# Designs tried in a protein design run: peptides against a protein of PDB entry 3HUF. Part 8

Target 1, 320 residues: chain A of PDB entry 3HUF
Amino acid sequence: MWIIEAEGDILKGKSRILFPGTYIVGRNVSDDSSHIQVISKSISKRHARFTILTPSEKDYFTGGPCEFEVKDLDTKFGTKVNEKVVGQNGDSYKEKDLKIQLGKCPFTINAYWRSMCIQFDNPEMLSQWASNLNLLGIPTGLRDSDATTHFVMNRQAGSSITVGTMYAFLKKTVIIDDSYLQYLSTVKESVIEDASLMPDALECFKNIIKNNDQFPSSPEDCINSLEGFSCAMLNTSSESHHLLELLGLRISTFMSLGDIDKELISKTDFVVLNNAVYDSEKISFPEGIFCLTIEQLWKIIIERNSRELISKEIERLKYA

## One batch from the design tools (peptide; aimed at target 1 R27 S42 F77 K104)

Design b1_p10_1_s3 (made by RFdiffusion4, then SolubleMPNN; from b1_p10_1, 3 letters changed)
Fold by OpenDDE base, seed 5:
Structure b1_p10_1_s3 (fold): chain B 320 residues (1-320), chain A 10 residues (1-10)
Amino acid sequence: as target 1 above (320 residues)
Amino acid sequence: DKDWEEAEKE
C-alpha cells in the first residue's frame, strides 16, 4: 500500500494510506476518499492529481508498488517527483519512494510503498477476496512468490493444514485468515485520518498459531530439523520440494513408484508421497522403505523429538 | 473554468 507522510505539518502531522483511486491534492480540498488536503501557502487550491492504479500481476511476484501517477493541475510552480518536474501530461512512477514537491513548498510529501502481497491457498478464497484486496492496493495470487508477505489459511474445521500453509509457515510468511481479511476490508475510511490504524497481521498470526496445535511455536523449530536425513519424492510439486528443503532434507526425485529401486532405497531414509499416490499405491510400496505423506511428515516434525520419531520409523521398516 | 490557483510566495 502507498503511505504518504510529510514534514512541516503540511499533512497535519498525519500519515495516510492511499488506496487505488484518484486524489485531488491541494490546499483548498477536504480530506476524503478522493481528496488530500495539504496545508501550505505555497500550494495551489487544487495543485495535483494523484492516481494510484490497482496492482498488476507482476506486482504480486515482485512486491512492486501500484503505479503512481502524478499530474500537475496547471499550477504556476508545477509539481516535482524525486526532484524531476512532472510533465504536462503527467508522469507515472513505479519507485517505492516518491518525494513529491508541490510548487515551492519547502516541505515534501513523502510517499513510500509498504509491501503487502497476499497469497491464497485456495482459488475460491482468492476469487472471493481478490477484488477487495486489489482495491486496497494489495497484490493477490495463488502461486508462491518471494514477494509474498501474507498467506491466507483456509480454515476447514477438522482438516489438516495444507502443504501451502506448511510451506508458508516455514518461509516465515505471516499466516492470516478470513477474520483478518474482513478487518482489512473495513479500514478504508479509518486510515484516511491516520495510517497507523492499519491492522497488524502479526496479532492475527499469533492467534492462529496459538489456537492450532498443527503449528509449532516457531518456524525455527522445524527448519533444518531433519538435517542429515535423505528422502525421495515424486517430481510432482515444487512447493513440496521446497518444503522438504526447508526441513534440511537431501531430496531425490523420481517419476514413478517403479523407479524406487534398491539403489534409491539404499541412499534414502524415507519416501514422501502425495495423498493420492499414498492411498492408491499403499499396497505396492517397496519393501524396506518408509513411505509417508507430507501431512504425516508434518505431524512428526511439529513434535519436539521429531528426529527421534523419524529415526524410529526408519529403523522399524529397514529392519523389518 | 480552470479550477487552479497560483501558489502564494512564502
Scores: peptide ipSAE 0.028, ipTM 0.695, DockQ to the pose 0.208
OpenDDE base, seeds 1, 2, 3, 4: peptide ipSAE 0.022, 0.023, 0.022, 0.022; ipTM 0.667, 0.656, 0.677, 0.652

Design b1_p10_1_s4 (made by RFdiffusion4, then SolubleMPNN; from b1_p10_1 with P2E L3E)
Fold by OpenDDE base, seed 4:
Structure b1_p10_1_s4 (fold): chain B 320 residues (1-320), chain A 10 residues (1-10)
Amino acid sequence: as target 1 above (320 residues)
Amino acid sequence: DEELEEAEKE
């Protein structure tokens, strides 16, 4: 999201969020969803127009800012952005930091991009929330992205957390739920005066972790917890692969259980399957090795003695 | 302040 602040109390000592939209900036405007009052004698009544575009698909993957357009409203002293005069037709900016000087005002408006990129665990929730979040200048998507800052967990009562949620947790993404999204939808007016009124996702995350026994206390409790073990991964997602890597596992990838020979079994501690394959292929499991799902593995990983638990299962089948 | 007078006319 774009946040603006300014020196010299020209923004009344407050920061505000600029959502996608158009803002008239000047001395004689009233702060609202389309106006930014700037209190300085050297600023025109209507000085500039700021236009913030909705996030692009690229912004979801890069964590880039919503495009910020600045137009001078034919003022005598013009407008500068990053010490460069804004062109007559306006200029567009993709920099994460903008120093906006209105006329001869000795104080600048500092616009900075606070990265917020929300990944959804399921397409239904994305479909429900994407439009509203995009109108907040928040890029959204389903695919994993290095730019992802937040992950929406689907609250299904009594279900195990998904692989996506597990991976989001281990990569230190802030996990949020629908309650946080609902709260975000209400803040649009309140944050005009004070950007600090934006709800803190960390409180939502803390509550999720505290109230759900499927989460360890921290990602660090699980990261590399299975270092030194080896697995064979069958018919799993890319997220599953990345998850297993974060556990410190050596991973071999196979397309079929039939690809697992005696040599591989001798070098592999366990086989990881998706739920569908695990349920359908139970009869076809290789002898002398245990197979488990990611969800079953996760239940072991969250235990303090995860290494011991895994070792016991490995030993049980090597000597059977 | 000339700057104020100019900005007030805009």
Scores: peptide ipSAE 0.064, ipTM 0.817, DockQ to the pose 0.264
OpenDDE base, seeds 1, 2, 3, 5: peptide ipSAE 0.061, 0.057, 0.064, 0.060; ipTM 0.812, 0.802, 0.816, 0.810

Design b1_p10_2 (made by RFdiffusion4)
Pose (drawn by RFdiffusion4):
Structure b1_p10_2 (pose): chain A 301 residues (1-255, 262-274, 288-320), chain P 10 residues (1-10)
Amino acid sequence: MWIIEAEGDILKGKSRILFPGTYIVGRNVSDDSSHIQVISKSISKRHARFTILTPSEKDYFTGGPCEFEVKDLDTKFGTKVNEKVVGQNGDSYKEKDLKIQLGKCPFTINAYWRSMCIQFDNPEMLSQWASNLNLLGIPTGLRDSDATTHFVMNRQAGSSITVGTMYAFLKKTVIIDDSYLQYLSTVKESVIEDASLMPDALECFKNIIKNNDQFPSSPEDCINSLEGFSCAMLNTSSESHHLLELLGLRISTFMKELISKTDFVVLNGIFCLTIEQLWKIIIERNSRELISKEIERLKYA
Amino acid sequence: VEESELEWED
């Protein structure tokens, strides 16, 4: 999401989260959902228009910002962005840091992008919530992405968690649920400061894993719990390979050395396991000679 | 032109 703040007291010492849409910025305007008051001698009463475009699907994967546009409103002293004078017809920016000078104001409005891309575990969930989050400047998607910062698990309806959830937990993504999304549906009309929505997501995550038999205490205890072991799988996607790597496994991808060297086969007279079955063991017992002893029992037998 | 050299306008 986009945030602005400034040195001096030109934004009254406050920061602000800017959603997709348009803002009029100037000396004689009041701070509301569509105006930003910036007080300085050389800033025109209505000085600049900031237009933030809604996100594209590609940004969910790249982590790129919503397009930020600035128009100078035929002002007395002009507008610059990163030291470039804003021409008529305005300019658009896809960088993550923007220094915006209004008039001859010695203090710049500093706009910066904070990473926030939300992955859903369920297509019906994505379709229900995507437009809401896109209007806040939050890209969403279903497939794996390296720019994902949060993962929305399905309602844990007294049932096992999905592989997408296990993977998000291991790669240290913040796991959230419906209740946090309901909070996000509150905030479009609001004028709120930098980092206003982020801590609630962490609180939601910390509460989810508490008293939950689908999760251990931390991603740290799960990571490298199966070191010394090896495995094999058919056409392993880079995500499943990375998931198994995070467990400390040695992996051999296939399209007398697939059988005796390899301790077990991970799926989607050899011994086979699903990742769902492997997760049950990855939690269960205690030590390295216990939580990896039940997996060593399933191999010999 | 510096902003300190300018007068305030209403």

Design b1_p10_2_s1 (made by RFdiffusion4, then SolubleMPNN; from b1_p10_2, 6 letters changed)
Fold by OpenDDE base, seed 2:
Structure b1_p10_2_s1 (fold): chain B 320 residues (1-320), chain A 10 residues (1-10)
Amino acid sequence: as target 1 above (320 residues)
Amino acid sequence: ISEEDLEEEE
């Protein structure tokens, strides 16, 4: 989201969120969803137009700002952004920090980008919320991105958390739910004058973790918790591979259970399978190797003695 | 220059 602040009380000492849209900026306008009042005698009644675009797909992957357009409204002394005069047709900016000078005003408006990128676990939730979130200047998507700040889990009562949710947790993304999205949808009108009224996603996250026994206390409890162990994984998903890597596992990949040879078995402590393969091929598992699902592995990992538990299961099957 | 000494923009 874009936030503006100013020196010399020209914004009345307030921080304001700018959502995607168009704003007339000047001395003789009233603060609303389309106007920004600036208090200075050296500023025109209607001085500039700010236009903030909705986020692009690229912004989701980069965490870059919504495009910020500035146009001078034919003022006597013009408008500057980052000490450069705004061109006659206006200029567009993708920098995360903008110093905007209106006319000869000695005080600048400081615009800064606060990155917020929301990943969704499923396409249905994305389809439901993407439009509203984009209108808040929040990029959204399904794919993993290094720019993601938040992850939406689907609250299915009584279901195990997904691999996507597990991975989001371990990479220290703030996990949120539909309740937080509902709060975000209501704030658009209330936060116009006060950026501090933005709901705290970290509080939502803490509540999710506290109330769900499927989460450990922290990501740090699980990261590298299985260092020194080796697994083989069916090459089904990249997310599963990244999850196992964050656990500190050495990972070998295979395409089918038939590709598991004696050499692989000798180097592998256990085999990780998806639910479909685990259920369908349970009778055909290679002898002398421990096979489990990611969900079964997760149940072990969230325990304080995870290393002892996994070692015990490996030993049980070597002697069975 | 005091802000008071700045010319008012039209």
Scores: peptide ipSAE 0.040, ipTM 0.736, DockQ to the pose 0.463
OpenDDE base, seeds 1, 3, 4, 5: peptide ipSAE 0.038, 0.039, 0.039, 0.037; ipTM 0.732, 0.726, 0.735, 0.718

Design b1_p10_2_s2 (made by RFdiffusion4, then SolubleMPNN; from b1_p10_2, 6 letters changed)
Fold by OpenDDE base, seed 5:
Order: structure tokens, then sequence, then C-alpha cells
Structure b1_p10_2_s2 (fold): chain B 320 residues (1-320), chain A 10 residues (1-10)
């Protein structure tokens, strides 16, 4: 989201969130959802137009800002952004920090991008929330992104957390739920006057972890917890691969269960399978190797004695 | 520049 602050008292000492939309900026406008009052003698009654675009798909992957358009409204002294005069037709900016000078005002409006990028685990949840979140200037998507700051956990009562949720947790992404999204949707009007009224997602995350026994206390409890072990997995899930890497595992990939030969067994402590393959092929698992799902692995790694637990399971099957 | 010394923009 874009946040504006100003030097001196030209914004009355307030910070403001600018959501996607159009704003008339000037001395003689009243602060509302489409107007920004700026108090200085050198600022025109209607000085500039700010237009913030909705997030692009690219912004989801880069964590880049919503495009910020500035147009001078035919003022005597013009408008500058980052020391450059705004062109007569307006200019568009993708920089995360904008120093906006209106006329000869000695104080600048400082616009900065607060990075918030929300990944969804479930396409139905994305479909429900994406429009509203995009109207807040929040990029949304399903695919993993290095720009992801928040991850929406799907609330399925009584189900294990998904691989996406596990991976998001280990990546130190702030896990949120629909309750946070609901709260976020209500703030649009309240944050016009004070950007500090934006809800803290970290508190929501702490509550999710505290109330769900499927999470360890911290990602650090699991990161590299299986260092020194080796696994094999089907070459079908990049997210699963990255999850296993974060556990400190050496990973071999195979295309089918038939590729699990004596050589692979000799260098592998266990095989990680997806639920579909595990359930369908459990009768045909290779002898002498421990096969488990990511969900079964997760149940082990959240325990304090995860290394001892895995070692016992490996030994049980090597000597059976 | 003091705000007082700024030219008013019309």
Amino acid sequence: as target 1 above (320 residues)
Amino acid sequence: IKEEDLEEEE
C-alpha cells in the first residue's frame, strides 16, 4: 500500500494510506476518499492529481508498488517528483519512494510503499478476496513468490495443514486467516486520517500459531532440523521440494516408484510421497525403505525430538 | 524559506 507523510505540517502531521484510485491534491480541497488537503501558500487550490493503479500480476511476483501517476493541474509552479518536473501530460512512477514537491512548497510529500503481498493457498479463497484486496493496493496470487509477505491459511476444520501452509511457515511468511482479511476490508475508511490504524497481521499470526497444535512455536524449530538426512521425492511439486530443502534434507528426485532402485535406497533415509501416490501405491512400496507423506513428516518435525523419531522409523524399516 | 515568504499560487 502507498503511504504518504509530509515534512512540516502540510498534511497536518498525519500519515495517510492511498488506496488505488484518483485523488485531487490541493490547498482548497477537503480530505476524503478522493481528495488530499495540503496546507501551504505556494500550493494551488487544486494542484495535482494522484492516480494509483490496482496491483498488476507482476507486482505480486516483484513486490513492486502499484503504479503511481502524478499529473500537475496546470499550476504556476508545477509539480516535481524525485526532483524531476512532472511532464505536462503527467508521469507514472514505480519507485517505492517518491518525494513529491508541490509548487514552491519547502516541504515535500513523502510517499512510500509498504510491501504487502498476499498468497492464497486455495483458489476459492483467492476468488473471494482478490478483488477487495486489490482495491486496497495489495497484490494477490496462488503461486509462490519471494515477494509474499502474508499467506492465507485455508480453514478446514479437522484437516492437516497444507504443504503450502507448512512452507509459508518455514519461509517466515506471516500466516493469516479469513478473520484478518475481514478486518482488513473494514479499515479503508478509518485509515484515511491515520495510517497507523492499519491492523497488525503479526498479532493474528501469533494467535493462529498459539491456537493450532499443528504449528511449532517458531520456524527456527524446524529449519535444518533434519540436516544430515537424505530423502527422495517424486519430481512433481516444487513447493514440496523447497519445503524439504528448508528442513535441511538432501533431496533426490524420481519420476515413478519403479525408479526407486537399490542405489537410491542405499543413499536415501526415506521417501516422501504425495497423499494420492501414498494411498494408491502403499501396497507396492519398495522393501527396505521408509515411505511417508509430507503430512506424516510434518507431524514428526513439529516434535521436539524429531531427529530421534525419524531415526527410529528409519531403523524400524531397515531391519524389518 | 519561511512559509511567509512564499508566493501565493493563484
Scores: peptide ipSAE 0.113, ipTM 0.842, DockQ to the pose 0.458
OpenDDE base, seeds 1, 2, 3, 4: peptide ipSAE 0.109, 0.108, 0.103, 0.102; ipTM 0.842, 0.841, 0.841, 0.840

Design b1_p10_2_s3 (made by RFdiffusion4, then SolubleMPNN; from b1_p10_2, 5 letters changed)
Fold by OpenDDE base, seed 4:
Structure b1_p10_2_s3 (fold): chain B 320 residues (1-320), chain A 10 residues (1-10)
Amino acid sequence: as target 1 above (320 residues)
Amino acid sequence: VKEEDLEEEE
């Protein structure tokens, strides 16, 4: 999201969130959803127009800002952004930090991009929330991205957390739920005069972790916890692969259970399967190898003695 | 520059 603050008191000492939309900036405008009052003698009654675009798809993957357009409203002293005079037709900016000088005002408006990219675990929730979140200047998507800051877990009562949620947690992404999204949706209807009033996702995250025994205390408890073990995985999900990598596992991939030969078994401590294959093909599991689901692995990995637990299961099946 | 010393823009 874009946040503006200013030097001195030209923004009345307040920080403001700028959502996608158009803002008239000037001395004689009243603060509302489309106007930003700036208090300085050298600022025109209507000085500039700020236009913030909705997030692009690229912004979701890059964590780049919503495009920020600045137009001078034919002022005597003009408008500058990052010490450069704004052109007659306006200029567009993709920098994360903008120093906006209105006229001869000695104080600048500082616009900065607070990175917020929300990944969704399921397409239904994305479909429900994406429009509203995009109108907040928040990029949204389903695919993994290095720019993701938040991850929306699906609240299914009594279900195990998904691989996506597990991976998001290990990536140190802030896990949030629908309650946080609902709270965010209310923010759009308000004139945010203080950007500090933005809901803290970390509180939501802390509550999720505290109230859900499926999460370890920290990602660090799980990262590389299985270093030195080797697994084989059915080539089904990139997220599953990345999750297992974060556990410190050496990973071999296979396309079918029939591809699990003696060589692979000799190098592999356990086989990781998806739920569908595990349930349907349990009778066809190779002898002498420990097969488990990601969810079963996760239940082990969150335990303090995860390495011992896995070792015992491996040994049990090698000597059975 | 003090705000008081700034020229008013119309």
Scores: peptide ipSAE 0.106, ipTM 0.840, DockQ to the pose 0.479
OpenDDE base, seeds 1, 2, 3, 5: peptide ipSAE 0.098, 0.096, 0.097, 0.096; ipTM 0.840, 0.837, 0.838, 0.839

Design b1_p10_2_s4 (made by RFdiffusion4, then SolubleMPNN; from b1_p10_2, 6 letters changed)
Fold by OpenDDE base, seed 3:
Structure b1_p10_2_s4 (fold): chain B 320 residues (1-320), chain A 10 residues (1-10)
Amino acid sequence: as target 1 above (320 residues)
Amino acid sequence: IDEEDLEEEE
């Protein structure tokens, strides 16, 4: 989201969130959803127009800002952004930091981008929330992104967490739920005068983790916890691969169980399968290798003695 | 000129 602050108390010492939309900026406007009052004698009554666009799909993957358009409203001394005069028709900016000078005002409005990108684990939830979140200047998507800051899990009581949730946790993404999204939808007006009123997702996250025994105490407890072990995985999910990499595993990929030859078995401690393959192919597992699901692996890795547990399972099946 | 009527201070 875009946040503005200013020097010399020209914004009354307050920070403001700018959501996608259009704002008239000037000395003689009243602060509301479409106006930004700036207190300086060197600023026109109506000085500039700021227009913030909704996020693009690219912004979800890059963590880039919503496009920021600035137009001078035919003022005597013009408007500058990053020391450059705004063109007559206005200019658009994709920089994460903007220094906006209105006329001869010695104090600048500083706009900075705080990245918030929300990944959804569930397409139905994305469909429900994407429009509203985009109107908050929050990029949304389903696919993994290095720019992801938040991850929406579906609260199903008694269900195992998804691979997406596991991976999001290990990536140190803030896991949130629908309750947080609902709260975000209500804050649009309250954060106009004080950007600090933006709800902290960390409280939601802490509550989710605390109330769910499927999460370890920290990602650090699991990251590289299986260093030195090797696995083979069916080439079905990039998230699954990345999850196993974060565990410190050496990974070999295969396309079918039939591709698991003696050479692969000799170099592999265990095989990781998705639930569908595991359940359908239990009777046809290669001899002399430990096969498990990601969910079964997750149950092991969240234990304090995960390395010992996995070693015992490997030994048990290798000599059975 | 009322200070309020000034577009920008000179």
Scores: peptide ipSAE 0.038, ipTM 0.708, DockQ to the pose 0.161
OpenDDE base, seeds 1, 2, 4, 5: peptide ipSAE 0.035, 0.032, 0.034, 0.033; ipTM 0.705, 0.713, 0.689, 0.706; seed 1 fails the geometry check

Design b1_p10_3 (made by RFdiffusion4)
Pose (drawn by RFdiffusion4):
Structure b1_p10_3 (pose): chain A 301 residues (1-255, 262-274, 288-320), chain P 10 residues (1-10)
Amino acid sequence: MWIIEAEGDILKGKSRILFPGTYIVGRNVSDDSSHIQVISKSISKRHARFTILTPSEKDYFTGGPCEFEVKDLDTKFGTKVNEKVVGQNGDSYKEKDLKIQLGKCPFTINAYWRSMCIQFDNPEMLSQWASNLNLLGIPTGLRDSDATTHFVMNRQAGSSITVGTMYAFLKKTVIIDDSYLQYLSTVKESVIEDASLMPDALECFKNIIKNNDQFPSSPEDCINSLEGFSCAMLNTSSESHHLLELLGLRISTFMKELISKTDFVVLNGIFCLTIEQLWKIIIERNSRELISKEIERLKYA
Amino acid sequence: LPDEELDADE
């Protein structure tokens, strides 16, 4: 999401999260959901218009920011963005850092993008919540993305967690649920500062894994728990390969060396396992000679 | 005038 702050006291020492939509910025304007007051001699009463476009699907995958546009409102002293004078018809910016000078004000309004892209585990969940999050400047999606910062697991209806959840836990993504989304549905009209929504997501994540037999204590204990082992799978997606890599496994992808060298076959007279079955062992027992002994029992037998 | 002393109303 987009955030602005400034040096000096021109924004009253406060920062602000800017959602998609339009803002009028000026010396004689009150701070509300659509106006930003910036006090300095050389700043016109109504000085600039900031327009932030809603996110595209591509930004969920690239981590790119919502398009940020600035128009100068025919002012006495002009507007610059990253030292470029804003012409008539305005300019649009896709960079993640913007220094915005209003008039001859010696202090710049500094806009920066904080990464936040939310992956859902369920298509009906994505359809229900996507428009809400997009209006906040938060890209969403279902498929795997390297720009994902948060993952919404389904209601753990007393049942096993999905592979998407296991994978998000291992790659150190913050796992959140419906209750955090309900909190996000509160905030569009609000004027709140930088990092206002992020810590609640971490608190939600820390609470989710507490007293939960689908999770161990941390991603750290899970990572490289199966080092020394090897495995094989059919047309492994790069995500499943990365998931198995994170477990410390050696992997052989196939389309007398696929059988005796390879300890087990991971699926979707050889010995086979699902990732769902592998997760049950990856949690269960204690040590390296215990949590990887149950997997060594299933191989010999 | 220096830039710090410029006013948009003038």

Design b1_p10_3_s1 (made by RFdiffusion4, then SolubleMPNN; from b1_p10_3 with E5D)
Fold by OpenDDE base, seed 3:
Structure b1_p10_3_s1 (fold): chain B 320 residues (1-320), chain A 10 residues (1-10)
Amino acid sequence: as target 1 above (320 residues)
Amino acid sequence: LPDEDLDADE
């Protein structure tokens, strides 16, 4: 989201969150959801229009800002952004930092982008929340992105966490839930005057981890915890592959259970399967190899003695 | 600049 602050007292020493929308900026406007009062003699009564667009799909992948449009309202002294005069028809900006000079005011309005990009685990929750979050200037999507800052965990009481949730945890994404999204939606009006009132997702995350025994204490407890082991994986998802890599596993990929030959078995400590294949083909598993799902692997990984547990399972099945 | 040259007056 965009945050503005200014030097001196021209913004009354306050920071503001600018959500997607249109703002009239000037000396003789009253601060509200569509107006920004700026106090200086060199600033016109109605000086500029700021328009912040909703996030694009590209912004989700790049962590780029919502487009920021600035138009001068035909003022005596004009408007500058990053020392460049705003064009007569207005200009649009995608820079994360904007120094906005209104007229001859010696103090600039500093706009900066605070990155918040929310990944969803399922399309249903995305469909439910995307519109509201986009109106907050928050990019949303389903796919993994290097720009993702937050991950929405699906609250299913008593269900195992998904691979997406596991991976989000290991990549140190802040895991949030629907309760946080609801809270975030309610604070929109309260943060207009004070950007510090933005809810802290880290508290939500801490509560999720504390109250769910399916999470280890930290990502660091799991990262490289299986270093030195090798697995074979059915090539079904990129997220699963990246998850196993973060565990420190050497990964071989195969396309079908029929590709699991004696050579692969000789080089592999265990086979990781998706739930569908595991449930349907459990009778046809190769002899002498430990086959498990990612969810079963995760249940081992969260234990303090994960390496010993895996070693015991490998030994049990290799010599059976 | 004199204060007058800094006043937008608009």
Scores: peptide ipSAE 0.242, ipTM 0.826, DockQ to the pose 0.552
OpenDDE base, seeds 1, 2, 4, 5: peptide ipSAE 0.242, 0.238, 0.241, 0.241; ipTM 0.826, 0.824, 0.826, 0.826

Design b1_p10_3_s3 (made by RFdiffusion4, then SolubleMPNN; from b1_p10_3 with P2K E5D)
Fold by OpenDDE base, seed 2:
Structure b1_p10_3_s3 (fold): chain B 320 residues (1-320), chain A 10 residues (1-10)
Amino acid sequence: as target 1 above (320 residues)
Amino acid sequence: LKDEDLDADE
């Protein structure tokens, strides 16, 4: 989201969120959803127009700001952004920090981008929320991105957490739920005057972890917890591979269960399968190898003695 | 520069 503040009293000491939309900035406008009052003698009654665009798909992957357009409204003293005069037709900015000078005002308006990118675990939730979140200037998507700051978990009562949720947790992404999204949707009007009223997602995250026994206390409890072990996996999911890497596993990939030869078995402690393959192929598992699902592995790694637990399971099957 | 010369009367 874009946040503006100003030096001195030209914004009355307030910090304001600017959502996607158009704002008239000037001395004789009244503060509302489309106007920003600035108090200085050298600022025109209607001085500039700010236009903030909705986020692009690129912004989701880069964590870049919504495009910020500035137009001078043919003022006596002009408008500058980052010490450059705004062009006659207006200029567009993608920098995360903007110093906006209106006229000869000795104080600048400082605009800064606070990055917030929300990943969704399922397409249904994305379809439901994407429009509303984009109107808040929040980029949204389904795919993993290095720019993601938040991850929406679908709360289904009694369901196991998904691989996407597991991976988001280990990446230290703030996990949120539908209750937080509902809250975000209601604050739009209240945060216009005070940017500090933005909801704390970390409180939501802490509550999710505390109330769900499927999460460890921290990502650090699981990261590299299986260092020194080797696994093989069916090459079906990139997220599954990245999850196993974060556990510190050495990973071999195969395309079918028939590709699991004696050489691979000799170098592998266990085989990780998706639920569909695990359930369909139980009868055809190679002898002398431990096969489990990612969900079964997750139940082991969330325990404090995960290394001992996995070792016992490996030994049990070598002697069976 | 008089303060008057800095007023944006517009």
Scores: peptide ipSAE 0.163, ipTM 0.778, DockQ to the pose 0.544
OpenDDE base, seeds 1, 3, 4, 5: peptide ipSAE 0.151, 0.152, 0.163, 0.149; ipTM 0.764, 0.766, 0.776, 0.775

